Peptides against a protein of PDB entry 5IXI. Designs and how they scored, part 92

Target 1, 141 residues: chain A of PDB entry 5IXI
Amino acid sequence: TPLLDASSLEYLFAQGQYDLVKCLAPIRDPKTEQDGHDIENECLGMAVLAISHYAMMKKMQLPELPKDISYKRYIPETLNKSIRQRNLLTRMRINNVFKDFLKEFNNKTICDSSVSTHDLKVKYLATLETLTKHYGAEIFE

## One batch from the design tools (peptide; made by RFdiffusion4, then SolubleMPNN)

Design b2_p22_7_s3 (from b2_p22_7, 13 letters changed)
Fold by OpenDDE base, seed 5:
Structure b2_p22_7_s3 (fold): chain B 141 residues (1-141), chain A 22 residues (1-22)
Amino acid sequence: as target 1 above (141 residues)
Amino acid sequence: NPKFDQAYEELHKKYSEKLLQM
């Protein structure tokens, strides 16, 4: 569970997003090919959390978001570069699956009044801790 | 928030599996 108050959590969430994308908090090295896929999937999940948090803070629904909303600005730059080097069909499929994930997450979870931006930040930072090499040790018990 | 956590994990699993099918 988080050790920090709301204000500290807000700061760490913002900093964590920046550190993840800019690879200042580098993701762990994959142990296997499957582990690599798991890491990528976790990053995409974090992108869903981050975008949903943004939407909630701006009090807008998914249809009100820019049409070109994507994971590209919400995942590590190294991963984004890797995905861009994959073939067109693969990239299209990733985009489609991600958009479906984001849509369903928003409709079934974010629209629930019981879910708060606090919950999203906690989940994001918890995932970040498991994904990165040395990040987050002081945030959670 | 256990309900949120469960919902997220279920969806994450669902779409992770779809990504693996590519």
Scores: peptide ipSAE 0.578, ipTM 0.926, DockQ to the pose 0.653
Fold by OpenDDE base, seed 4:
Structure b2_p22_7_s3 (fold): chain B 141 residues (1-141), chain A 22 residues (1-22)
Amino acid sequence: as target 1 above (141 residues)
Amino acid sequence: NPKFDQAYEELHKKYSEKLLQM
């Protein structure tokens, strides 16, 4: 496991979020349709991590977050566009599942004192490395 | 943090399966 100082980790986490959303670190090409779904699900998971990290940094609980909190600003813009092109029912289901995911993650994990923002950043960056073509590979090699 | 990793992976799997059913 690579060693990163706190300042470096904070910087990499912030930059990684920006690069992912802005598609400066493009996600890898899916090998199959199922692989495409897996990639999307990983992105949604990263959104949960990012939102939870934000909440912890602001010392907010889930009920204190905006009720309209969504994955939209925390996933690649290309993926967001793709989802918006899907039918209304599908979009509603994705939103509901995501909100349930975030809620359960908060209740069962974020509220645990053993989980830190450090853990979230490490998990986020590790996932980012596996999802993107070339980004940050050296961090966890 | 093994506890965190396990919890996240379990939840991620659970909700990924829900998304796949769509």
Scores: peptide ipSAE 0.577, ipTM 0.926, DockQ to the pose 0.647
Fold by OpenDDE base, seed 3:
Structure b2_p22_7_s3 (fold): chain B 141 residues (1-141), chain A 22 residues (1-22)
Amino acid sequence: as target 1 above (141 residues)
Amino acid sequence: NPKFDQAYEELHKKYSEKLLQM
C-alpha cells in the first residue's frame, strides 16, 4: 500500500518516468550478465506499464494506438542507445517480443475492469525503486 | 491488487525468458 495520496502518486509517477528516461535516476549497475538482462527486461516491463497507462488515460485500445508505438521513449536513453547498437535482426526480435508482451498484457490485464491506472502507477514506482541506484525512498507500506 | 500483480509477473517472466534468448 502506497503511503502517498493519489495526487502525490500521480506526481511521482510522472516524475519517475521522466527521471528514468532521462537517466536522472540511473539504473543500478549489473552484477552479472544475467543481472544485466534482468535490468533490461525490467525496463521493458516498465515500458509496457507506461504505455498501458497512457492508453487507459486516453481511453484507447491497443489496436487504436499508433502502429509505431515502441519502448524507445519509455526506457532509459542509455539503454535505448545500447539496443540501437545491436544488429538489425536482434532489434527486430526485441521489437516483436515487446509488441507481443504489450498485446498480451493488454488482452489479459488492461481489458480486465479490475485493473486501474492506480495499479499501474504503483507497480511502476515499485519497480523503479528496485531498478535505480538511489530511488529507494520508502513510499510504500 | 494481487490479481494484477500475479498477471503482470507471469507475463513479465514469460517474455523475459523470450528476451533472454536474443
Scores: peptide ipSAE 0.578, ipTM 0.926, DockQ to the pose 0.634
Fold by OpenDDE base, seed 2:
Structure b2_p22_7_s3 (fold): chain B 141 residues (1-141), chain A 22 residues (1-22)
Amino acid sequence: as target 1 above (141 residues)
Amino acid sequence: NPKFDQAYEELHKKYSEKLLQM
């Protein structure tokens, strides 16, 4: 794996988030129904990483984030549309589970001195590479 | 960072299981 300097990593992280949300880096096709669920969960996980990175950069705890913080702005637009088509109870459950996930992860990342924003960016990009068809091949091969 | 990777995977698994039927 090529060594990336801090500036390059920051750029790739920002670009990767944009490409994921705008579907410029298309998600791989699911092979089964369970694979589809796994892909969705990977996207939600990346949303947690992105929000936690934001919180760390702003040096704020989760309660200091906007009250309406959600995965909506951090997942592919196509997936967001799919979730919006599900029934209210399902959407509420997804939202609650996500908030719990975000809270626990945020506490561990912000409170754990061993975790850095660098770690979050690397994990995000690595996950993005596995989730998309050909994105990031130059970086992680 | 193997410690971080392990922590993330454990949490991701935990909450993915909660989302499994949604």
Scores: peptide ipSAE 0.579, ipTM 0.926, DockQ to the pose 0.624

Design b2_p22_7_s4 (from b2_p22_7, 10 letters changed)
Fold by OpenDDE base, seed 2:
Structure b2_p22_7_s4 (fold): chain B 141 residues (1-141), chain A 22 residues (1-22)
Amino acid sequence: as target 1 above (141 residues)
Amino acid sequence: NSSFDESYEKLHKKYTQKLLQS
């Protein structure tokens, strides 16, 4: 695996986020219903990483983020549309679980001085590679 | 960062389970 300098990693992280959301890096086809849920869960996890990275870069605490912060703009548009079609109870559950996940991740993980924006970018891109059909192969394959 | 990776995976598993159970 090639080593990426900070500049290259920053570029790939930004581009990867854009490609994921805009579905330019399409997620892999689910093999089963459970696989589909796993894919969605990975997307939600990446949303936590992306938001936490944003907060860290802006030196913001979670309460300083907009109250309506959510996964919506950090997941594939197709997945966002799918979730919006689900019933209210399901959507509320997803929102609540996501917010709790984001909160605990920042309180227990991000608060550790050993965690950097670099770590978040690497984890994001690594997850993106496993999630998409062929994206990121040159980095981690 | 293995510590970070383990922490993330632990929480990811925890909250995905919460999505499944209700």
Scores: peptide ipSAE 0.614, ipTM 0.922, DockQ to the pose 0.673
Fold by OpenDDE base, seed 1:
Structure b2_p22_7_s4 (fold): chain B 141 residues (1-141), chain A 22 residues (1-22)
Amino acid sequence: as target 1 above (141 residues)
Amino acid sequence: NSSFDESYEKLHKKYTQKLLQS
């Protein structure tokens, strides 16, 4: 765990989300087709973390979240555009898998009292570091 | 939190596989 105070971690988490979505911290180039899929999957996982963090901060349960909650605003805009260009069945599959992932993560993992918003932020930033060239390199050094 | 990390990785792998199998 990096040596960061609560305020610094909060700032880095917020900035990291913004940088990822707005492609200010662009994801690394895939080396293979499978690597590209892995990168997309990591982004979807980060969306689960971000949404769960939001829900936890607002003290909201999943049924209290908007019914149309999605990954669209929590992944790189370039990836979002790519997914929108895919056929209906593919988009439906991605949506369903994501919703199930989010649901099970919150019902089985987030419900554990040992999990905190701190844990979510650290995991998010650590994952973000693996997707970008130099982001957070000094923090997790 | 190693327990959290393990739990997340297991679920991430599970749903990654679902994406690949569909």
Scores: peptide ipSAE 0.615, ipTM 0.922, DockQ to the pose 0.681
Fold by OpenDDE base, seed 5:
Structure b2_p22_7_s4 (fold): chain B 141 residues (1-141), chain A 22 residues (1-22)
Amino acid sequence: as target 1 above (141 residues)
Amino acid sequence: NSSFDESYEKLHKKYTQKLLQS
């Protein structure tokens, strides 16, 4: 459980997003090729969490989000550059899978009234701590 | 929220597999 109050959590969530994207809190080095894929997938998951949190805070439904919504602004810049260097088919696949993930997450998980922005922030920060080299905020007990 | 955590992890796994299958 988080050990900080709502205001502190809000601050850390905002700062964590910025630090991740700007690589101020760089993700850990992959140990293997598969580990690299796992790291990328975790980043994509965090993008789903961040976008969903944004939508909830703006009281927007998923269809109201821009049609061109993507992971690009919600993952580390280094990872985004790496993905952009991949071939067109690979990039299309990643984009399509991400969009489907975002859709199903919102339609089947966020639709549950028991899920709050608080839950999203906690999950995001917990994931962030596992992915980054030295970020560990020690927020949870 | 344990139910949320389980739901998220299930979907994350599902779409990770979809990336691998393509």
Scores: peptide ipSAE 0.615, ipTM 0.922, DockQ to the pose 0.662
Fold by OpenDDE base, seed 4:
Structure b2_p22_7_s4 (fold): chain B 141 residues (1-141), chain A 22 residues (1-22)
Amino acid sequence: as target 1 above (141 residues)
Amino acid sequence: NSSFDESYEKLHKKYTQKLLQS
């Protein structure tokens, strides 16, 4: 349960996105290879949340988003660099899976009027806190 | 919003598995 008011939450959401991408709030070190994949998947999920939040704020439908919309600007720069070093087929797979995820999330979840930008911010920040090594903002409970 | 959380987690799991299977 979030304890912050709407204004504070908006601020923390914006700052959290910046800190994640710029690695000012670095993601935790993976304990295993599978843990590394889990971390990456959480980052991709956060990118879906962030993009969807942007679209909702701009009153944009999914088809109105740039066709080249990507996770690249919404994940840690270190992770982005890592992905860019992977082979072409892997990068294509990640892109396709991400786009499908974003599409289905917006078509089946965001289209529901019961889902608000508030919900997206809460989920994003909650994930951020569990994912980062030592993020300084306390938001929930 | 528990329904939102459940929906998101379901999709997240679905596409996570897609990444692993490929």
Scores: peptide ipSAE 0.615, ipTM 0.922, DockQ to the pose 0.678

Design b2_p22_8_s1 (from b2_p22_8, 15 letters changed)
Fold by OpenDDE base, seed 1:
Structure b2_p22_8_s1 (fold): chain B 141 residues (1-141), chain A 22 residues (1-22)
Amino acid sequence: as target 1 above (141 residues)
Amino acid sequence: SDDELWFSQARETLKRFFSSFY
């Protein structure tokens, strides 16, 4: 496994976010309907990682984040469009699930200082390699 | 419904996703 220095990791993390959101690295095809649900939930997880990383870099606590913080700009655009087409109640519930988990993640990891920005980037990139159809050079394989 | 299943399993999936941090 290649050793990534800080600069390389920052670059790959930034590029990975862009590739995921812009669907340059498209998410894998679901094998079943349940798999499709899992993929969507993993995308929400990716959003949590990205937002948490942003907050940590800016030294912002969760209460300091905007109340309207959303997963929308941190998930694949195709998925975002799909969610926007769902009914209001469904969208509200998705928002609640996301916000609840973001809070939980923050309380259990970020607030305890047990997770670093480095850890978040590694997890993000590792997930991209499995979540997308074609991504990565087996950096974390 | 499919949506209900999605919501009921979302927390579990996310927990598995972040298991490396817990």
Scores: peptide ipSAE 0.337, ipTM 0.844, DockQ to the pose 0.703
Fold by OpenDDE base, seed 2:
Structure b2_p22_8_s1 (fold): chain B 141 residues (1-141), chain A 22 residues (1-22)
Amino acid sequence: as target 1 above (141 residues)
Amino acid sequence: SDDELWFSQARETLKRFFSSFY
């Protein structure tokens, strides 16, 4: 795998977010029902990474983020559609799980300055490679 | 319930997901 400079990494991170959300880099097909759940949960993780990166770039603490911040714009549109079809209680609980973890992640890593934006981008792109069907073929050789 | 199992698994998955940062 070739080493990427900061500009290239920034570009790939931005493009990767777009490709994931717009399903241009489609998520892999689940092998089992449990695998499907894991895929969805990793998508929530990707949302945490994306939001945390945004917050760090804006030098915003979690309480300063919009109160209605959600995973909705940071996960594949197909998954978002699927979640929206679930009952209200389930959707509320998914939101709570997401928000709780976002808070935990930011408190433990971002607020303590133990994680950099570079680390988030690398983790995001690495996960994108495993989460999607063919992403990274051009870069992760 | 199935939902409770899902949510518990979600927490564990996310925990593993970010374990490299902790």
Scores: peptide ipSAE 0.400, ipTM 0.866, DockQ to the pose 0.612
Fold by OpenDDE base, seed 4:
Structure b2_p22_8_s1 (fold): chain B 141 residues (1-141), chain A 22 residues (1-22)
Amino acid sequence: as target 1 above (141 residues)
Amino acid sequence: SDDELWFSQARETLKRFFSSFY
């Protein structure tokens, strides 16, 4: 893994979040229906990383975050539009899956400081390279 | 149902996604 200084990592992480949400780094085309589901689920994972990073930077634990915290602002806008077109029950279940995992991740890793903001940024950028069509510039080998 | 299977898979995918942190 190439060495990346803290300032560069911070910049790339911020830019990567923007590029993913604004679809400037579009997610890859699914090869199958199941692959499509996997892509969506990884996007939810990216949202967990982004929210957890935000919480850590603000020195807030999950119970202190707004109760209406959602993946909506942290996933590709195209995917968000797609989800909004699905039926209410499906949307509710997606939200539940996300919130449950966010809670689990916070309880098991963030609260005990087993995961740092550095780790979150690295995971985010590494996933971004594989999740999107052409993003990265080979940050990680 | 298909939805139940999908959401079960979602939880597993997320667990795999974060396996590097556990």
Scores: peptide ipSAE 0.367, ipTM 0.851, DockQ to the pose 0.604
Fold by OpenDDE base, seed 3:
Structure b2_p22_8_s1 (fold): chain B 141 residues (1-141), chain A 22 residues (1-22)
Amino acid sequence: as target 1 above (141 residues)
Amino acid sequence: SDDELWFSQARETLKRFFSSFY
């Protein structure tokens, strides 16, 4: 398992976010319908990581975040467009699930300082390797 | 309901996704 220094990790995390959102590192093709759901849900998880990292870096608590905070700018643009095409009720429910989990994650981990920005970056990059088609550069193996 | 199944799976997936943090 290669050791990434702090500067390398910071760079890879920033680049990884950009590549995921801009679909430069496209998400993998689903093997089944269930796999497709897992991929989308993992993307929502990636959004939680990204937002939490942002909040921690800005020293913001969850209530201090903008009220319109959402996953939209933190998931692949293709997925965002797909979700926008779904009916209103589904979109509302997706938003609720995301916000509820973001709140839970913040309360259980961030507020208790049990998770660091380092941990978030590592989890983010590790997930990118499995979530995307060709990003697997064995960074953590 | 397809949506209910999806959201149930979402909660489970997210729980598994963040299990390393809990």
Scores: peptide ipSAE 0.394, ipTM 0.865, DockQ to the pose 0.618

Design b2_p22_8_s2 (from b2_p22_8, 12 letters changed)
Fold by OpenDDE base, seed 5:
Order: structure tokens, then C-alpha cells, then sequence
Structure b2_p22_8_s2 (fold): chain B 141 residues (1-141), chain A 22 residues (1-22)
């Protein structure tokens, strides 16, 4: 992965979030059932990164975020549509998985100040490269 | 139907996903 300056990284991170959510950078086709589950869970992870970045930029702690904070705005619209079609119990469990991701990440990294906004952007973009079909071909090595 | 495989795998995915930060 090439080294990017701060300005370039900021632009790419913002564009990457938009591309993921709007499915301009579509998620890759699952190779197996297990792979499909991994993809969906990684999308929830991407939401955690995006939300954590937002919180850090606003100098907010997780408890200060709205109680109804959701992954919905931070995952691919196609996945969000798929989730909404699942039964209530499944949707509740998915929400619990997301909340667990967010809480665990915050407790283990953000609260310890071991992760910077720069680190989050790098991780986000690196994950986009592997999570989507052809994203990053012109950016990454 | 409820997808138990997804939820059983969640912790493993979490660990892998954030391993670079822990």
C-alpha cells in the first residue's frame, strides 16, 4: 500500500464511504455461504470504523452518541435492503452484533487512545480494496 | 429464517477485522 499524504487520505476516505454505501464500489460476490457471512460482518465492521471516525472528529465518546445509532447509513444500500427483508428476530440479532462490534472496538482501542483518525482511514480503505470487486486498483499497489 | 451461522461467526470476524488495532 502506497503512502498517502493527509489531504489525499481525507479525500479518499470520504469518497470511499460514499462509494461503499451507494454501491458504486459494489461488494464482491460471495464464494461460499461462509464467505457471504464474513462479507456482511465486515460491512458492519466498516460501519464501526466510520462511526468511530465520526465520533473522534466530533470529540465525542460512545456514550455521548445517540442511543439509536445504527449501521444503516454506513453499509451498502443493497445489504441494508436485504437486512430489512429478514424477520424481526434476525434483525434484532444483527443489531446486537453491530452494537457488540462498536462497543468492543471502542473499549479496546478508542478509549485507550491507541487508534487515530489516520489509522481508521487507512484500515477503512484497505478493507474496501478486499471487500469490493475492483475498488482501489488505481490507488493501491 | 434465522441465520445461526452468521451470528456464530460474528466473534471470529470481529477478532480478525480489528486484529491490526489490538
Amino acid sequence: as target 1 above (141 residues)
Amino acid sequence: KDDDLWFSNAKKVLKRFFSSFY
Scores: peptide ipSAE 0.201, ipTM 0.774, DockQ to the pose 0.610
Fold by OpenDDE base, seed 2:
Parts: structure tokens; C-alpha cells; sequence
Structure b2_p22_8_s2 (fold): chain B 141 residues (1-141), chain A 22 residues (1-22)
């Protein structure tokens, strides 16, 4: 795996987000029901990374982010559709879990300046490799 | 429900997900 310069990493990070959301890099097939749940939760994690990266780039703290910030724009469209089909209570709970984790991550990691945007991009791309079916074959090989 | 299983594991998965940052 070749070392990526900052420009290349930025490009791949942006493209990776697009590919994940648009399902151009489809998520892997679950091996079990539990694996399916894990995949969904990892997608929420990806949303946290993406949002946190955005906030850092804009030098915004969580309280400065829109109150209606959501995972919806940052997860695979197929998963988003699936979640929308679930009952209201479940959707509310998912949203609460996401928001709580977003707060925790930002308070403990971003606000403490322990993680850089570079770290987030690397983590995001690395997760894409494991979360999706064939992503990274051209880059990580 | 299956939802309960989802939520019960969510924190564990997310914690593991971000373990490299903590």
C-alpha cells in the first residue's frame, strides 16, 4: 500500500463518502443477524466520523452544529431507506443513540484535540475497506 | 424484539469502532 499525500487522501476521503452513501461501494453482506446489526452500527459510526470531520474543518463545536444534524446524509441510502421503514419509536431510539455517541465522541476526542482530521480520514477509509465488499482493491492492494 | 438486540449492542460496537481514538 503506497503512502498517500495529503491531496490524495483528501480526494479519497471525499470519494469514499460519496461511494458509501450512494452505494457505489456497497456494504458487505451480513453473515448473521448480529453481523447485520454490527454493520448498521458501524455505518452510524461512519456518520459520526464524517460529521466530526466536517465540524473540524469548519472549526465548529457541536453546539454550533445545526440542531437537526442527522446520520441520514452520511449512511448508505439503502440503510437509510430501511431505517425509515421502521416504526417511529425505533427511529427515535436510533436517533438518540446516534446523537449521544456523536456528543461523546466529540467531547472526548475532538474537543480534547486528540484526533486530527487526518486521523479521521484514515479511519474512515480503513473502515470502508472492511465494511464494503470490494472497496480499496485498487488503493490498498 | 430484534430492535432491543440492535440497541443493546450499539454501544459495544461503537465503542469498539472508536477504540483507536480513546
Amino acid sequence: as target 1 above (141 residues)
Amino acid sequence: KDDDLWFSNAKKVLKRFFSSFY
Scores: peptide ipSAE 0.203, ipTM 0.778, DockQ to the pose 0.684
Fold by OpenDDE base, seed 4:
Structure b2_p22_8_s2 (fold): chain B 141 residues (1-141), chain A 22 residues (1-22)
Amino acid sequence: as target 1 above (141 residues)
Amino acid sequence: KDDDLWFSNAKKVLKRFFSSFY
């Protein structure tokens, strides 16, 4: 993997979040229906990474974050629109999956400082390369 | 049933997603 200095990584991470949410780096086309489900779950994972990074930068633990924390601002806008069109029960279950995963990630990695903000940025950008159609190829090839 | 499959596999997908951190 290429070596990126801290300033470059910070910039790329910020830009990557923007590109994913604004669909400037569109998510890849699913190969199967199950692949589509996997893509959506990975997007929720990306939201967990982004929120965890935010919390660490603000020196806030998960219980200190707003109770209404949501994936909505951290996933592709197209996916968010799709989720909003689903029935209430499905939306509730998606939210539960996200919150459970956020809690689990916090308890197992963030609280004991086993994961740094640097690690989160690298994982985020690496996932963008595989999750989206063409983003990040120059960074990790 | 399609939604059930989505949620039943969510834990597996997310575990794989964060496997590099464990």
Scores: peptide ipSAE 0.198, ipTM 0.774, DockQ to the pose 0.719
Fold by OpenDDE base, seed 1:
Structure b2_p22_8_s2 (fold): chain B 141 residues (1-141), chain A 22 residues (1-22)
Amino acid sequence: as target 1 above (141 residues)
Amino acid sequence: KDDDLWFSNAKKVLKRFFSSFY
């Protein structure tokens, strides 16, 4: 396991977000229909990590975040386009799932300061390695 | 039907996803 300093980790985290959203690191192929659903939920989880990191860096609490905060800019563009084509009820339910994820994560990790920005970056990059096709092989192998 | 399965497992995926923080 390579030793990453703070500067390197910050760079990789930023680049990783870009790669995920822009689909430069494409999502892995689902093995089953359920796996496909899990992948989409994990993408929502990635959005929670990214947003939480942003909030922590800006020293903002969850109630201080905009009420209309969304996962849209923090998930793969292909997935975002797919979601936009789904019916209204489905989109509403997806929004609720995301908000529940964000709230749950905040309550269990952020509020008690058990998670640092460093932890979020590590988790994000580690998830990218498993969520996407062949990402970070040079870093994590 | 497919959507219901998607949402019904969301909590399970969340727990697994963030297990390293718990």
Scores: peptide ipSAE 0.201, ipTM 0.776, DockQ to the pose 0.772

Design b2_p22_8_s3 (from b2_p22_8, 12 letters changed)
Fold by OpenDDE base, seed 5:
Structure b2_p22_8_s3 (fold): chain B 141 residues (1-141), chain A 22 residues (1-22)
Amino acid sequence: as target 1 above (141 residues)
Amino acid sequence: SSDELFFSQARKVLEKFFSSFY
């Protein structure tokens, strides 16, 4: 990955979030059904990173986050639509596991390892590069 | 990659998260 100053990293992180959600940087095509699940989970992971970054920037603790916080605004819109078409039990499971993961991530990564907002941006962009079809070609080469 | 090694702690959490959906 390139060495970026804080300003450049902030720009790329913001743009990357927008591009992922709006599908301007489309996620890669799944090779198998299992690969599709992996892609979905990676997107949910990206949502955790984005939410954690938001909370840290606002100097908010996890319990201070809105009770209705979810992945919906932080994953590709196409994926969100797909999830919404699934049955109630599946959606409930995804929501519950996501919330648990968000809590675990905060406790075991943010609190324990003192991960900074800078680190979150780097991880987000690095994952975005592997998750999407062509994102980062001009930046990481 | 070096980033993946640096974020080993986060990766462990993510891997657990991924497996929870299987």
Scores: peptide ipSAE 0.140, ipTM 0.709, DockQ to the pose 0.073
Fold by OpenDDE base, seed 1:
Structure b2_p22_8_s3 (fold): chain B 141 residues (1-141), chain A 22 residues (1-22)
Amino acid sequence: as target 1 above (141 residues)
Amino acid sequence: SSDELFFSQARKVLEKFFSSFY
């Protein structure tokens, strides 16, 4: 893959987040019901990466983040709309799973300084390429 | 329940997702 400098990586990361959320880079079509669930869970993972990156850039620890932190602004709008249509219990469980993994990721990976903002951007873009239709083909070939 | 299975699988997927950082 081509070498990306810091400025290029920052730009691509920001644009990638926008493209994912706004569905300009639509998620791939699921092959099975389970594949659809896996795609949704990968989107939640992308939200964890995005929020963690934000927190690191702002030099904020997890307890300093808003108590009502949510994945809603960091996942595809189509998925967010789908989740809103699910029953209260399901939405609560999704929120709990997300919060648990956000906490786990930050405690085990971010807080011990084993992962940098650079690493998060690379992981985000790499996942975005596999998660979406035709995204980044020219960059990651 | 089906929901419990779904969220159990979700945890496994997320664990795999983050494993590259460990």
Scores: peptide ipSAE 0.271, ipTM 0.819, DockQ to the pose 0.626
Fold by OpenDDE base, seed 3:
Structure b2_p22_8_s3 (fold): chain B 141 residues (1-141), chain A 22 residues (1-22)
Amino acid sequence: as target 1 above (141 residues)
Amino acid sequence: SSDELFFSQARKVLEKFFSSFY
């Protein structure tokens, strides 16, 4: 994997978020039903990374995050629409799982300063490459 | 419960996802 300078990394991270959410970099087709679930959960993981990065950049503590912060604006729009079509109980559970993990991630990783914004961007882009069909082929070739 | 299994698996996937950070 090629090393990226800070400016390139920042640009690619921002563009990658946009491409993922807007489905300009479509997620890969699931090979099995379980693979589909894994893909969705990886998307939720991407949301955790994005939100955590946002919070760190804004110097916001987790309790200070907006009450309505959610994965919805940080996952592919197609997936968001799919989740919104699921029953209320399922959506509530997804929200709970996400919030719990976001809290856990921030408590264990962000609060102790073991992870930097740089690390989050690298992880995000690396995951984006594996999660999407052809994204990053030029960068990670 | 299929839902419980699903969400249990989801948590495991997320944990593996961030394993490099822990």
Scores: peptide ipSAE 0.273, ipTM 0.820, DockQ to the pose 0.578
Fold by OpenDDE base, seed 4:
Structure b2_p22_8_s3 (fold): chain B 141 residues (1-141), chain A 22 residues (1-22)
Amino acid sequence: as target 1 above (141 residues)
Amino acid sequence: SSDELFFSQARKVLEKFFSSFY
């Protein structure tokens, strides 16, 4: 388990979000169709972590989050483009599942102080390292 | 690991999310 000070974590977390979204740290190539689905789900999970961290930092409760909160700005741009090309029913399902996940995650994990912003950053970076091709080797090797 | 214990609730939600999608 890597040990990072608070300042280092804050910097790496911010940079990691940017690198993931801008595809500067590209997600790994899928080995199978199912692996591709798993990668996409993990990206959506990363979006939940990022949004939850933002909400906690702004001291916003779940009802205070915008009704149109979306994964779109928190996932790789390549994946976002791919999702936009899918049929309406698929896109609706993705949106609904994501919103349900976000709600459940916040209600059962964030609101009861089970997970802190520190925990979210650590989890985000750890997942980023495994999700992307070459990112974070110096941190988590 | 100790980290896994701290993330147990989050991981359960994540796993449910991943399995429900496709």
Scores: peptide ipSAE 0.158, ipTM 0.714, DockQ to the pose 0.069

